# Peptides against a protein of PDB entry 3VZA, part 6

Target 1, 98 residues: chain A of PDB entry 3VZA
Amino acid sequence: RVERLCKSKELFEERLGLEIRRIHNEQLQFIFRHIDHKDPDKPYMFTLSINEQGDYEVTSCTPPLDCISEFQLKVRETNNFSAFIANIRKAFTALSFK
Target 2, 62 residues: chain B of PDB entry 3VZA
Amino acid sequence: AAYVTQLYYKISRIDWDYEVEPARIKGIHYGPDIAQPINMDSSHHSRCFISDYLWSLVPTAW

## One batch from the design tools (peptide; made by RFdiffusion4, then SolubleMPNN)

Design b1_p30_8_s1
Fold by OpenDDE base, seed 5:
Structure b1_p30_8_s1 (fold): chain B 98 residues (1-98), chain C 62 residues (1-62), chain A 30 residues (1-30)
Amino acid sequence: as target 1 above (98 residues)
Amino acid sequence: as target 2 above (62 residues)
Amino acid sequence: AEAAARAAAERAAREARRREREKLVEEALK
């Protein structure tokens, strides 16, 4: 059972190219890889917290995304966390072509 | 670890088949309308292609 | 009047969605 959980995490990390870490100050770090086909290991990252108002807050984004503030508003409005993450990945993908 | 794996499911809606060989990417994506089977040979594709394909299954509509 | 009613309904829907925020994110941040 513990083995299955570890295996599950590893499979998601490798296959989605997404690592999720808990970091300092009650934040989650989302690290996307496999974005740039010419440099598959290049990380595209953002960090997320829940602020004092109870809202999702993006605390950092590297490389920066012009749309990240809009996505933060959208996820607050829709509460669609899946779409939030998927749209960020889509934006990073678009950025990798520049 | 349990919360992270559950979060992966909430994000991707993918459930993996854990009983297959490591090179086989097998699972099910549970979309809003239909469950889409996943069955790929990882040795036949780049890591980027695999990830792009899997993420293409995830709706981006808010 | 219709626009106001629609706006109110949308606000109520947004608030309802907020109440159903992803609990896994909250748990992961604890």
Scores: peptide ipSAE 0.411, ipTM 0.905, DockQ to the pose 0.016; fails the geometry check
Fold by OpenDDE base, seed 2:
Structure b1_p30_8_s1 (fold): chain B 98 residues (1-98), chain C 62 residues (1-62), chain A 30 residues (1-30)
Amino acid sequence: as target 1 above (98 residues)
Amino acid sequence: as target 2 above (62 residues)
Amino acid sequence: AEAAARAAAERAAREARRREREKLVEEALK
């Protein structure tokens, strides 16, 4: 049901602190919040696209993560999208303590 | 919009119970080996704690 | 022969998973 889908999205956004938005140039924006306990609304985000070769490509990352290129490679190799997103959040969390 | 919900499930492997009061975070996380029940009172935890806990259920092994 | 067959099956499975994942993101972009 459409109403359930809408509610589902809202629950995921609030509980996971993850917003997923479609943006220009055929990109998905992933916005993490609830990372910094001192500033729960502070966004940590990256954008993702599928390039001409059909591979996942991270087009931006704010704040920048040194490991993002490696994660891009790993998700291409393993096809484990869940681990990809989870590891990015883990990296953002680690960055928030520095 | 429907595809975004599917994406959330692919990422988190969480299935929410949609028939509970808003203050109750109830669902099931489906891991590779076991299903982990989720049952939290949101009024007893910060938003950051809740998110951290839920993400802790998601495997990071590639 | 068995090793080759297993390798081929693994490649096919990987490609199938890749297409499925890419399809999901592609649909989300529509």
Scores: peptide ipSAE 0.324, ipTM 0.897, DockQ to the pose 0.017
Fold by OpenDDE base, seed 4:
Structure b1_p30_8_s1 (fold): chain B 98 residues (1-98), chain C 62 residues (1-62), chain A 30 residues (1-30)
Amino acid sequence: as target 1 above (98 residues)
Amino acid sequence: as target 2 above (62 residues)
Amino acid sequence: AEAAARAAAERAAREARRREREKLVEEALK
C-alpha cells in the first residue's frame, strides 16, 4: 500500500508534470513543468491557501497570470477544483508561447 | 502523501495501471461522460507531449 | 444587534463555503 502510494505520486508528478507540496503557513504549492517544450524543466507555479473567510486564495503566481484573479473567483463560485488547476495550466501554456 | 495522491485523482481523474512496465503509460481517464483509456509508450514521446496530452483529457469548463 | 447579526451571517456563510470546498484540499492544508 505504501509502496503503491509512493509510486502513484511519482507517476502523477512525472506524467502530469505537476508537483504538489505543502509549504509553510498552510499553503499548497503547485509546480507545473513540461510547459515550455524548449525548457521542459522550467517551473510555472502558484500557491494556494484557504483564507479566513473559508475561500480559496491564490497567494502567489510565478510567472504572474492576468487571469488568475478571475480563476480564483470562478473556483469559488463553481467549486470545480479540477477545472481550476487545468485552466491555470492552460494559461501557463499560453504564456509560454508569448 | 495520501492526500496528495488523492488530490491528483480529483484534479486529473486519471487512474494508473501500476502493474505495467515503467516505460508504458497506461491508465484510464474518467470523464463526465466517457472513460478514455490511456496507453502510451513514453519512449516514443517527449515529456511535454505526454503531459500536454494527459491534460488535454481534463475538462476546462467551469 | 445589527453587528451581531452580520457577524452571525458571516460565520454561517463561511461554514457554507467550507462545506463546499474540496475536502482533499482542506485536508492537505491541515
Scores: peptide ipSAE 0.410, ipTM 0.903, DockQ to the pose 0.016
Fold by OpenDDE base, seed 3:
Structure b1_p30_8_s1 (fold): chain B 98 residues (1-98), chain C 62 residues (1-62), chain A 30 residues (1-30)
Amino acid sequence: as target 1 above (98 residues)
Amino acid sequence: as target 2 above (62 residues)
Amino acid sequence: AEAAARAAAERAAREARRREREKLVEEALK
């Protein structure tokens, strides 16, 4: 099972172009690749934590997204984490065309 | 690692078929209405195209 | 009436989702 989980993680990372990492201070780092077709390895990243109020909080976003604060509000309201991540990727994709 | 793989499923709603050749991207996306089969030859597509396609399966409605 | 019923159902669904919490994210962050 452990090997299966490892393989699963690798497949998700490669196929979705999304790496999820636990980093310092109880944060998750989400690293999107395969966004820019001209530079598939270029990372688009954000970090996420749970604040003292127990709410999702984006602690960084590189490159910055104007919509990230709105998405943070939306995920707090809906708890639709899947849509949250998908919308961020969509926003990064849109940014890559500018 | 277990939490991360679970997060991937929560995000993507994709289950992979692990018993296929490495070049085959095979699985199922579980949408709210329909389970969508995934069956792609990775050698026929760029990494970006594959990712874009898979993410297109994920709803963005809040 | 039909549109109102759909709107009410959507509101109820949103409220239900709000009551949920993605515990996997919380566990991964701890």
Scores: peptide ipSAE 0.382, ipTM 0.903, DockQ to the pose 0.017

Design b1_p30_8_s4
Fold by OpenDDE base, seed 3:
Structure b1_p30_8_s4 (fold): chain B 98 residues (1-98), chain C 62 residues (1-62), chain A 30 residues (1-30)
Amino acid sequence: as target 1 above (98 residues)
Amino acid sequence: as target 2 above (62 residues)
Amino acid sequence: DLEELLKELEEKKREEERKRQEELIKKALE
């Protein structure tokens, strides 16, 4: 089972092009790759925490997204974490074409 | 590690088939209505195409 | 009545799901 957990993480990272890392000050870093087909290893990332009120809070976004504040509001309203992450990836994809 | 894999499932709703050869991307995406099987030959597609396809299975409606 | 009970159960279910998700994220952050 432990071996499966390790393999599972690796499969998700490679197939989704999404790495999830714990960083300082109790934050999660989400790193998207495979966004730019001409530069598959180029990272698009954001960091996330839970504030004292228990709400999701985006603490950084690189490159910056104009829609990130709206998405933060939406996830707080809907609690749809999956749509939150998927919409961010879609926004990064759109940004890669500029 | 268990928490990270749980996060991946919460995000993607994908359950992989861990018993197939590495070149085969096989699993199930559990959408709100129906379960969608995933079965791809990774040698036939770029990494970016594979990722784009898998993410296309994840609904973006709030 | 039955309608009131269903409403309460739905609200309780949503709250429990929210709490479970928050706890998962918190544990991942730790």
Scores: peptide ipSAE 0.167, ipTM 0.874, DockQ to the pose 0.018
Fold by OpenDDE base, seed 4:
Structure b1_p30_8_s4 (fold): chain B 98 residues (1-98), chain C 62 residues (1-62), chain A 30 residues (1-30)
Amino acid sequence: as target 1 above (98 residues)
Amino acid sequence: as target 2 above (62 residues)
Amino acid sequence: DLEELLKELEEKKREEERKRQEELIKKALE
């Protein structure tokens, strides 16, 4: 089972181009790759925490996204974490075309 | 890696088939309406295309 | 490690959801 779990993580990382890391101060770093087809390894990332109120909070975003604050509000309203992450990836994708 | 796997599922709603050859991307995406089977040969596509395709399965509606 | 952090985050979210549910129950009892 442990082996399968490790394999699962690797499959998700490679296939989704999404790596998830723990960073300091109880934050998760989400690193998207495979965004720029001309540079598949170029990272697009944001960090996330649960604040003292129990709400999702984006603590950083690189490169910056104009829509990230709105997405943070939306995920707090809807609690749709999946859409939250997917929309961020979509925004990064759009940014890569500029 | 139980929690990270759960998080990936929470995000993507994809369940992989772990009993196929490495080059085969096989699984099921559980959308809100229907379950979409995934079955593709990774050797026939770029990594970016594969990722884009898989993410296209994930709804962005709030 | 990552596993512990994810667990903590999930626990926090579950607790917040519990609180929200409790509030709804309280309102329903009024």
Scores: peptide ipSAE 0.249, ipTM 0.887, DockQ to the pose 0.016
Fold by OpenDDE base, seed 5:
Structure b1_p30_8_s4 (fold): chain B 98 residues (1-98), chain C 62 residues (1-62), chain A 30 residues (1-30)
Amino acid sequence: as target 1 above (98 residues)
Amino acid sequence: as target 2 above (62 residues)
Amino acid sequence: DLEELLKELEEKKREEERKRQEELIKKALE
């Protein structure tokens, strides 16, 4: 079971190009790669926490996304965490062409 | 690691086939309407293409 | 009525899913 879990994490990281890390102050860091086809290893990342009100809160975003605040509002309204992450990746992808 | 893998599933709705060779990307994406099988040879595609394809399976509608 | 019942069930389902997701994230933060 433990071995499968480790393998699962590795498969997701490589195939989705998404790394999830726990960082200081009770935050999750989401690191997207494979965004820029010219530079597949270039990271696009954001950090997430649950604030005192129990709401999803983006604590940082690099590079910055103009739409991140709207996405934060949307995920609070819909509770669709999957769409939240997918839309962020979509936004990073669009940014990579600018 | 269990919580991280659960989080990946919550995000992607993908369940991998862990018993296949490393070069074979095989699994199932569980969409809202129909389960979509995933079966591709990673050696035939770039890493970016593979990731883009897999993410294209994930709905972006709120 | 039936429509109100369905709304209540969907709201309950949505809230339960939200709590599960939140708990999962909290556990991942530990």
Scores: peptide ipSAE 0.201, ipTM 0.880, DockQ to the pose 0.018
Fold by OpenDDE base, seed 2:
Structure b1_p30_8_s4 (fold): chain B 98 residues (1-98), chain C 62 residues (1-62), chain A 30 residues (1-30)
Amino acid sequence: as target 1 above (98 residues)
Amino acid sequence: as target 2 above (62 residues)
Amino acid sequence: DLEELLKELEEKKREEERKRQEELIKKALE
């Protein structure tokens, strides 16, 4: 089972181009790659925590997204975590063309 | 690792076929209406194309 | 009535899902 779990993580990281890391101060770092076709290893990332109220809170975003605050509001309203992450990737993709 | 893989599933709704050869990307995406099979040869596509394709399966509607 | 009951059930389901997601993220932080 441990071997399967490790393989699963690696497959998701490579195929989705998404790495998830635990970082200091009880935060998760989401690192997107494979965004820029000319530079597949260029990272696009944000950090996330659960605040004292139990709500999703974006603590950083690099490069910055003007829509990130709206997405944070939307995920709190809808609880659609999948759409939240997918929309962030979509926004990073759009940014990479500029 | 168990919690991270669960998180990946919550995000992507993809379940991989772990018994297939490494060059074959095989799995199932579970959408709200229909399950979409995934079966592609990774050697025929760039990493960026593969990722873009897989993410295109994930709904962005709130 | 039935409509009110369905709304309550939908809200409870949404809240339960939120809690499950929160717990999953917290576990990922461990």
Scores: peptide ipSAE 0.203, ipTM 0.881, DockQ to the pose 0.018

